# Ledger of designs, part 281: peptides against a protein of PDB entry 3T6J

Target 1, 375 residues: chain A of PDB entry 3T6J
Amino acid sequence: PIVESYIGFIESYRDPFGSRGEFEGFVAVVNKAMSAKFERLVASAEQLLKELPWPPTFEKDKFLTPDFTSLDVLTFAGSGIPAGINIPNYDDLRQTEGFKNVSLGNVLAVAYATQREKLTFLEEDDKDLYILWKGPSFDVQVGLHELLGHGSGKLFVQDEKGAFNFDQETVINPETGEQIQSWYRSGETWDSKFSTIASSYEECRAESVGLYLCLHPQVLEIFGFEGADAEDVIYVNWLNMVRAGLLALEFYTPEAFNWRQAHMQARFVILRVLLEAGEGLVTITPTTGSDGRPDARVRLDRSKIRSVGKPALERFLRRLQVLKSTGDVAGGRALYEGYATVTDAPPECFLTLRDTVLLRKESRKLIVQPNTRLE
Target 2, 372 residues: chain A of PDB entry 3T6J as posed
Amino acid sequence: PIVESYIGFIESYRDPFGSRGEFEGFVAVVNKAMSAKFERLVASAEQLLKELPWPPTFEKDKFLTPDFTSLDVLTFAGSGIPAGINIPNYDDLRQTEGFKNVSLGNVLAVAYREKLTFLEEDDKDLYILWKGPSFDVQVGLHALLGHGSGKLFVQDEKGAFNFDQETVINPETGEQIQSWYRSGETWDSKFSTIASSYEECRAESVGLYLCLHPQVLEIFGFEGADAEDVIYVNWLNMVRAGLLALEFYTPEAFNWRQAHMQARFVILRVLLEAGEGLVTITPTTGSDGRPDARVRLDRSKIRSVGKPALERFLRRLQVLKSTGDVAGGRALYEGYATVTDAPPECFLTLRDTVLLRKESRKLIVQPNTRLE

## One batch from the design tools (peptide; made by RFdiffusion4, then SolubleMPNN)

Design b2_p26_2_s4 (from b2_p26_2, 14 letters changed)
Fold by OpenDDE base, seed 3:
Structure b2_p26_2_s4 (fold): chain B 375 residues (1-375), chain A 26 residues (1-26)
Amino acid sequence: as target 1 above (375 residues)
Amino acid sequence: SGRELDLQFALATGNTDENGYTHTVY
């Protein structure tokens, strides 16, 4: 088999300032069958990047064909095993030398088994569909998240010699209609500028890219979905995200006004964006469970995904990228922290919902290393 | 910043199997 590995201080999720990497390492084997889907996605990446809701001037100047491989992990060392990885984390290297994407296929497979009776916060009519398409929709989301999420966008930089990587006279900020007024100076990085929100903000951008681009027919075709199946995959992907946004409340600590998990914070932000869109797109309804205790239901109106959801996500995603590109920390923080704020304000009453989420929390899940055989 | 899609997405939105691991045959 083809063996891949990496090791080092790589991810900074556990650093509140997003600077210090945690030691991580894995050994894995290539899953050729699953890698083929991602290779097709890579082949379409340059075209799909043009579908993102920002001007080409805010995208990388040169498309660098990345590697994307599905891996079956044999061993993983770290505080948590990811579903997908995009490396390196250094934006300068990503822009100049390219990047590698991996999907940890067997990790995803472990998470696919869902017992219907234990599936919380969904309408009964959605449960079977959710169970059926959660896995496939997640594969789509991982591919888009890594390749076109983390792999997209340009940082405006002035180098140590005073040269800009963009034309100051011609590049226009699509949000303001004005010339670019801020950028990264020499020595400044995404993490150094955005610090406490950098990781979660970037994950939110990547997740949003996934939701946004999964609506593109070519994406679904690449993954082998057509017709009604494609629509179901889209629906379940969006449904999974809004449900995850509710579940995310587990990782919020009200007493400290702090999020303990960057990805879950990101998913909550997306939920807030889609709730703000209104028009019946997303509804969270407190209910009473069969046990007489608080429960809740998340409803996503399938018919509103394209008409209401997509435009809302487009505007939000564009704002995320523009603020990232321009190094506008004040604007970025205001936007992101605004959506990441958890209060008990009506109509959602998120702090109350958090209590419900905690009440309905499932038992701890563990990942055990797989067994790989040669036949 | 981190560049991963965490397993919590899958774990939070679904269940693991009873064994918590998979078998891969090559």
Scores: peptide ipSAE 0.101, ipTM 0.594, DockQ to the pose 0.031; fails the geometry check
Fold by OpenDDE base, seed 2:
Structure b2_p26_2_s4 (fold): chain B 375 residues (1-375), chain A 26 residues (1-26)
Amino acid sequence: as target 1 above (375 residues)
Amino acid sequence: SGRELDLQFALATGNTDENGYTHTVY
């Protein structure tokens, strides 16, 4: 088998300031079949990047085609095992040196194992569909997240010599209509500037890219979905995200007003964005379970994904990117933390919902990392 | 709920035990 590994200071999620990488490492075996799909995605990446909701001037000048491989993890050393990774995590290097995307296939496979009876917060009518397509939709989401999420967007930089990597006279901020007013100076990085929100913000951007681009038929085709299947994959991907946003509340600590997990915070933010869109796109309804205790239902109107959801996500995603590109920390923080705020304000009453989420929480199971044998 | 929550956790973060072994939670 083809074996891949990486080791080093990779992810900074455990750094409160988002700068210091955690020392991580893994050994994995290549999943050739899934890797082939990702290679097709890579082949379409340049075209798909054009579909992102920001001007080309806010996109990388040159897309550096990465290697994208799906791996079955044999061993992983770190505080957490991701479903996918984009390396390096340094935006400057992504822009200049290229990057590699990795999907951890067996991690995803584990995530696919959903029991209907344990599936909370979904309508009964959605459960079977969710179970069927959660896995495939995750493949799509992870691929997009890593490749076109983390792999997209330009940082405006002024180098040590005072030169800009963008034309100050012609590049217009699409949100303000003005010339670019801020950028990264020499020595400044995404993580150093955005600090406490950098990781979660970037994850949110990447997740949003996934949701946004999964609406494109070409993407679904790459992953082998057409017709009704493609629509179901889209629906389930979006449904999963909004549900995840609710589930994410477990990882919020009200007493400290902070999030304990960057991805979960990101998912909650997306939920808030889609809730804000209104028009019946997303509905979270507190209910009473069969046990007489609090429960909740998440409803996503699939017919409104494109008409309501996409535009809302488009606007949000563009704002994320623009603020990122320009190094506008104040604006970025205001935007992101605004959506990341958890209160008990009506109508959502998120703190109350959090109690419901916690109430419905089941004991976690740990799995032992596998051994491999040659047959 | 719990299992799905665990799955979300697994996708984002595993757990490393006191011995330094990372486990996938699902």
Scores: peptide ipSAE 0.013, ipTM 0.424, DockQ to the pose 0.041; fails the geometry check
Fold by OpenDDE base, seed 4:
Structure b2_p26_2_s4 (fold): chain B 375 residues (1-375), chain A 26 residues (1-26)
Amino acid sequence: as target 1 above (375 residues)
Amino acid sequence: SGRELDLQFALATGNTDENGYTHTVY
């Protein structure tokens, strides 16, 4: 078997300012079969990057072929086990030297084993489909999230010598129609500028890329899905994200107006975007459970994913990228915090829904280290 | 910024099997 490991102060999720890395390390074995799918995704990455909803001027100037591997983790040391990783965490290095992606396949597999009776907030007619395709949809989402999410986009930079990595005269901000008016100066980074929202914002961008690009037939083909299966994978991926947005409310602390988990905040933001799209795309309905206590149901209209969902996500994702590229912290914060705000305003009444989410909360699962053996 | 997809997503959106084990043949 091929063994991979990494160790160091890597992720800054637990730093409110996104600056200090937490110690993390793992030992894993390469899953060759799943890695082959990601290799195909890598082979298509340059083309797929062009499908993202921003001008090429907001994308990396040169495509650098990354490594992407599916890993079965034997041991993981850290505060949280990820499902996927994109490294390094320095945008300048990623932009100029490349990056590596990993999917923690066995971690995902553990999460796929959902008992139907414990599956909350879904319509009964969606549960079986969700259970069937959750795993495959996660594989797709992780691949896209890491490779084309975190692996995409350009930061506009003025270096220490005053040189720009973009043509100030010709590059146009697609949101404003004007020339670029802001950028990263020497020494400024994504994390340093966007600080408290940097991690969640970036995760939101990456998740949005996943949802957006999973609609592309080539992506589904890479993962081995065609026809009705591909459509089901798409549906479940979007449904999973919408449901996750509701579940995310668990990680909001109303008293502090604070989110305790960056990815969950990101998923809530995406839910808000898709709800804002309207037209019956997403519906959250408070219900009464069989126990007589509050419950809720999330419905996603499959037929409106492409017609309503995709355009909404496209616009949002483009805005995220443009604001990121230009280092527009004020605009970025306004956009992101706007969608991340949790109130009890109708029609959604999210604070009330949060109570429901908490009421239906399952016990935290324990991840156990796997074993290997020689056959 | 963080560049990981959190397991919390998978856990929140799904359940673990009874034993919490997966097996892969290499």
Scores: peptide ipSAE 0.100, ipTM 0.594, DockQ to the pose 0.031; fails the geometry check
Fold by OpenDDE base, seed 5:
Structure b2_p26_2_s4 (fold): chain B 375 residues (1-375), chain A 26 residues (1-26)
Amino acid sequence: as target 1 above (375 residues)
Amino acid sequence: SGRELDLQFALATGNTDENGYTHTVY
């Protein structure tokens, strides 16, 4: 078997300033079958980048072909086991040196062990589809998230010599229609500049890229889905995201106005974006469970994903990227924190829904890492 | 980046037996 290992300061999610990496390490074995799909995605990455909803001037000047590998985790040391990794996490290095994407296959497998009767917040009619396609849809999402999410977008930079990596006279901000008015100066990074929102903001951008690009037939074909299967994968991927946005409320601390998980905050933001789109795309309905206690159901109108969902996500995703590229912290914070705000305002009453989520919460699972041997 | 996409979420919302072992993931 092909064995890979990594060790070092990788993720900064636990740093409130988004700068200091957590020391982590793992040993894993290559999953050849899944790796092949990701390699196909890599092969199409340059073309798929053009499908993202920002001008080429806001995309990387040169696409650097990364390695993309799916791994089965043998040993992992850290605060949490990831499902996927984009290395390195430093934007400046990703822009110049390239990057490697890693998907942890057996971690994903564990995450998909779902019992139908215990699946919360979904309509009965969606449960079977969800169970069937959650895994495959998540593979699509992870691949897009890591490769074309974290791997996309240009940071406008002025170097120490005063030179710009973009043409100040010709590059136009698609949101304002004006020339670029802000950028990263020498020594400034994504994390240092956006600080407290950097991690969650970037995760939100990456998740949004996944949802947006999974609508493209080429992406689905890469993963081996066509026809009705492809549509089901799309539906379940979007359904999973809106459900995750609801579940994310568990990780909000109202007393501190704080999110405890970057990805959860990101998913809630996406839910808010899709709810704002309206037109019956997403509906969260408070209900009463069989136990007589509060419950809820999330409904996603499949027929409105492309007509309502995609345009809403497109606009939002473009704004995320433009603000990131230009280093517009004020604008970025205003946008992101606006969607990340949790109140009890009608019609959603998110704080009330949070109580419902907490009522339906299961006990936290424990992953016990077994001994692995070759026979 | 993107490391804790689903696992931590699943751990937080999944079923755990009396011994703390995972049985179901949401």
Scores: peptide ipSAE 0.016, ipTM 0.437, DockQ to the pose 0.031; fails the geometry check

Design b2_p26_3_s1 (from b2_p26_3, 9 letters changed)
Fold by OpenDDE base, seed 3:
Structure b2_p26_3_s1 (fold): chain B 375 residues (1-375), chain A 26 residues (1-26)
Amino acid sequence: as target 1 above (375 residues)
Amino acid sequence: VLTGELSVEGEEVGDVDYQVPTVNYI
């Protein structure tokens, strides 16, 4: 429809256990021009799913062609306005019934309005490129995050009758080389099993899918980027993610050892993965600002994205998916909480960096004054 | 062509148990 809406208990981010949805709703209008890009992405989705770093046995048995629409929000009632949505939020329903994706295009457009002089933690040489390509790169990231992130992967399930949705004798865990030893039983869900880490873990998986697949030429072509522009979009997408991982420290509460925002925790985890990859891929350098106070710079070596970044992210993303598919909460928690831990250990000294992030914090942007016009 | 736009205003939000950023994925 030209006008779309939803209402109900949808997102569980505000539930510490990831189970109870917040009541929210929106009214939006279809952006036809941007929707056409996402339709092309949907048309390639089945092929792009094969590029994900897990065996087909860990992917959905049957590709269900989803809808993907770009929406301009007229009103949104909730604790925050998302950039993209993948619904329903139940993995079992996504596997059996399918899903719908939306991008809230005008939310993204507003997020692009950053003044160069206020752009924190980037090298001066990256600022103009970042400003130019943040928007387009974010469109790519949202599309991949929703469609191929949240829309990918299989849960191994034993139903109430004791039947498995996978062949126990032939399916091999690619991380262990062994048969599948764990799965979801009847009544167990992603959220019920992974509980406190479920939302953030899934966001981390989806963001990682975005970074991983944005390297694929076909993805950039779908969005209309070729040559140097495609490489700049890739670079800025990865740069935005590592910057976001630093900014994420705002949402960590040291005294409670907890994260207050699932996506920001996810972005910090990705930053940690890419830092662990080493080889000068990502560097965070404490500096002194022009005001004489602490500052920092994030540097991403463009030349190492494919050679260092991609393999590191591939291994990590595969582990995320395998642990998710098998319902291995112990392994999943150990992996995820390991990367989500914030300490002041060198060389990064993340708690000290958090102080710098807080010092350089900008006022939170609130989205207001929705409007429509005929052009 | 129908186009939609939004505006942004700055608001300081303190440390809370759960804080949603302005732009997020779902």
Scores: peptide ipSAE 0.018, ipTM 0.579, DockQ to the pose 0.225
Fold by OpenDDE base, seed 4:
Structure b2_p26_3_s1 (fold): chain B 375 residues (1-375), chain A 26 residues (1-26)
Amino acid sequence: as target 1 above (375 residues)
Amino acid sequence: VLTGELSVEGEEVGDVDYQVPTVNYI
């Protein structure tokens, strides 16, 4: 068996300023069969990066072939167990030196063991499909999120010598039509500039990349899905995201106007983007449960994912990347906090929906260390 | 980092036994 481990101050999600890493460590075993899918994704990564909705000037100058491995975790020491990891977390190092991706495959497998009767906020007709494809769809999402989400985009930098890593005369901001007006100076990082929104914003970008690129037939083919199965995986991936955006309300604290979890905030933002797209793409309907208490249903119109959802996500994702690349904290904050704002305004009445989400809250699952044996 | 629903901080932790598939690591 191939054993991988890491240890150190790695993830900054628990730092309100996004700068201080939490001490984390794991020991895992390589899942060769699942790793082979991610190797195929890596082999296609350079081409798939070109499908992202920003100019090549906002992408890395050189493709650096990363490692991508599926790992089954034996032991994880930290405050939370991720489904996927992209390291290092420094964008400057990612673009110049490269990165490694991992999928924590057995963590994903546990996350999908949802009992049908406990599956909240879905239509009954979607539950069986969701249960069937949640696992596979999340494998796709993790692969895209880590490799092509966290692994994509360029920061515009002026170094300590005053040299730019981009041509100031020729590079155009696709949102403004103007030359680049802002960048990272020497010693400035993504986390140092975007601070309180950095982690959640980056997760939102990576999740958005996953949703956007999962629509590409080549991605589904890499994971072994074709025809109706590929369409079901796409549907469930998008459905999972919009459901997660509703579930995210659990992690909003109205009294403090803050979010307690970066990924859930990101998923709520994506839900808001897809709701804003309109045209009946996403519908959240308050209902009454069988217990006579408030409930809700999320509906995603499968037929509108490509026609309505994709263009909305494309525009949003491009804006995220452009603001990130240019170090435009003011624009980035205005965009992101705008979508992350939770009010009780109609039609959604998100604060009221939050009460429903809390009422339907499930107990957090405890992940127990697996065992290995010699046979 | 992508976190699943299980990795999210919550007040109540329920014990759920899940069997993961047996994987051959050799």
Scores: peptide ipSAE 0.068, ipTM 0.619, DockQ to the pose 0.060
Fold by OpenDDE base, seed 2:
Structure b2_p26_3_s1 (fold): chain B 375 residues (1-375), chain A 26 residues (1-26)
Amino acid sequence: as target 1 above (375 residues)
Amino acid sequence: VLTGELSVEGEEVGDVDYQVPTVNYI
């Protein structure tokens, strides 16, 4: 077996300022069979990066081929177990030195196990598809999120000598049509500038990359999906995201106006973007459960994913990247916090929906340390 | 980092609903 370990002060999700790492560690075994699909994704990564909705000037100057492996975790120490990891978390190092990706395959397998009768907020007609394709669709999402989400985009930097890593005369901001007016100075980082929104914003960007690129036939082919299966994987991936955006309300604290989980905040933001797109793409309907208590249903119109969802997500994702690249904290905060705001305003009444989410809350899953044996 | 349902702090812990199949690592 190939054993990998990961240890240190790595993830900053527990820091309100996004800068101080939590001490984490795992020991895992390489799943060779499951790693092959991620190797194929890596082989296509340079091409797929060009499909992202920003100019090449906002992408890394050079593609640095990363490693990507599927790992089965034997032990994990930390506040939460991720499904995938992209390291290092330093954008400068990702840009200049490269990165490594891992999928925690057995964590994913456990996370996907949902009993049909416990599956909340979906239409009955969607439940069987969701159960069937949640695992496969999430493999796609993890691969895209880590490799092409966290692994994408350029930061505009002025070094200590005053040199820029971009041509100030020729690079145009696609949102403004103007020259680049802001950048990172020496010693400024993503986390230091964006602070309280940095982690969640980056997760939102990475999740959005996953949704956006999963629409690309080549991505689905890499994961072994074609025809109707590919379309079902797309549908379930998007459906899972909009459902997750509703579930995310559990992690909002109204009294403090804060989010307790960066990824859940990110998923709620994506839900808000897709709701704003309108045209019946996403519908959240308050209902009454069979128990006579409040419930809700999330509907995603499959036929509108490409026509309505993709363009909305494209515009949003481009804005996220442009604001990130330029170090525009004011613009980035205004955009992100605008979508992350939870109110009881109609039509959605998100605070009321939060009460429903809390009422329908599922028991937290626990991972138990597996055993290995020689056969 | 992408987090699944397992990574989220919840109040109530229920029964383990799933066992990971045995994988051969050789």
Scores: peptide ipSAE 0.066, ipTM 0.594, DockQ to the pose 0.065
Fold by OpenDDE base, seed 5:
Structure b2_p26_3_s1 (fold): chain B 375 residues (1-375), chain A 26 residues (1-26)
Amino acid sequence: as target 1 above (375 residues)
Amino acid sequence: VLTGELSVEGEEVGDVDYQVPTVNYI
């Protein structure tokens, strides 16, 4: 077997400033069959990067082919087990030195195990599709999130010598139509500059890349989905995201106006973007459960994913990238915190929905360490 | 890093009712 591990101060999600890593460690075994899908994704990555909704000037100058493996975790020590990893966690190094990706396949498999009768916030007609395709759709999402989400985009930098990594005269900000007016100075990093929103903002960008690129036929083909199956995987991926955005409300603390989990905040932001798109793309309907207590249903109009959802996500994702690239913290914070704001304002009444989410909260999942044996 | 849908604040841990399929790593 091929064994992979990491040990060290890696993830900074528990640091309010996104700077200090938590000490983590894992031991995992390579799943060769699943890794082959990610290798095909890597082989297409340079082409797929061109499909992202920003000018090439806002993309990395050179794609550095990463490793991407699917790993089955034997042991994980940390505050939480990720579904996927992109390392290093330094955007500057990702641009210059490259990166490595992993999917924690058995963690994903456990996350997919949802009993139909316990599946909250979905329409009955969607539950069977969701159960069938949640796993496959998550493999797609993780692959895109790590490889093309975290692996994409350029930071505009002025180095210690005063040289720019972009042409100041010719590069145009697609949002303003003007020349680039802001950049990262020497010693400034993504995390240092965006600070308290950096992690969640980047996760939001990566998740948005996943949703956006999963619409590309080549992506689904790489994962072995064609025809109706490909469309169902797309639908379930988007449905899972909008559902996750509702579930995310669990991790909001109203009295502190604070989010306790960066990925959940990111998913809520995406939900807000897709709700803002309107046109019946996403609908959250308060209902009454069979127990007579509050419930809710999330509905995603499949027919509007490409016509309404994609353009909305495109615009949002481009804005995220442009603000990130230019180091526009004020603009980035205004955008992101705007969508991350949780109020009880109609029509959504998110604070009321949060109460419903908490009421319908599932039992905490426990990941149990697996064992290996020779047969 | 992408994290799965795991509840952080749940007090009740249900029974482990799901096993990951056995994979041959050799």
Scores: peptide ipSAE 0.042, ipTM 0.509, DockQ to the pose 0.059

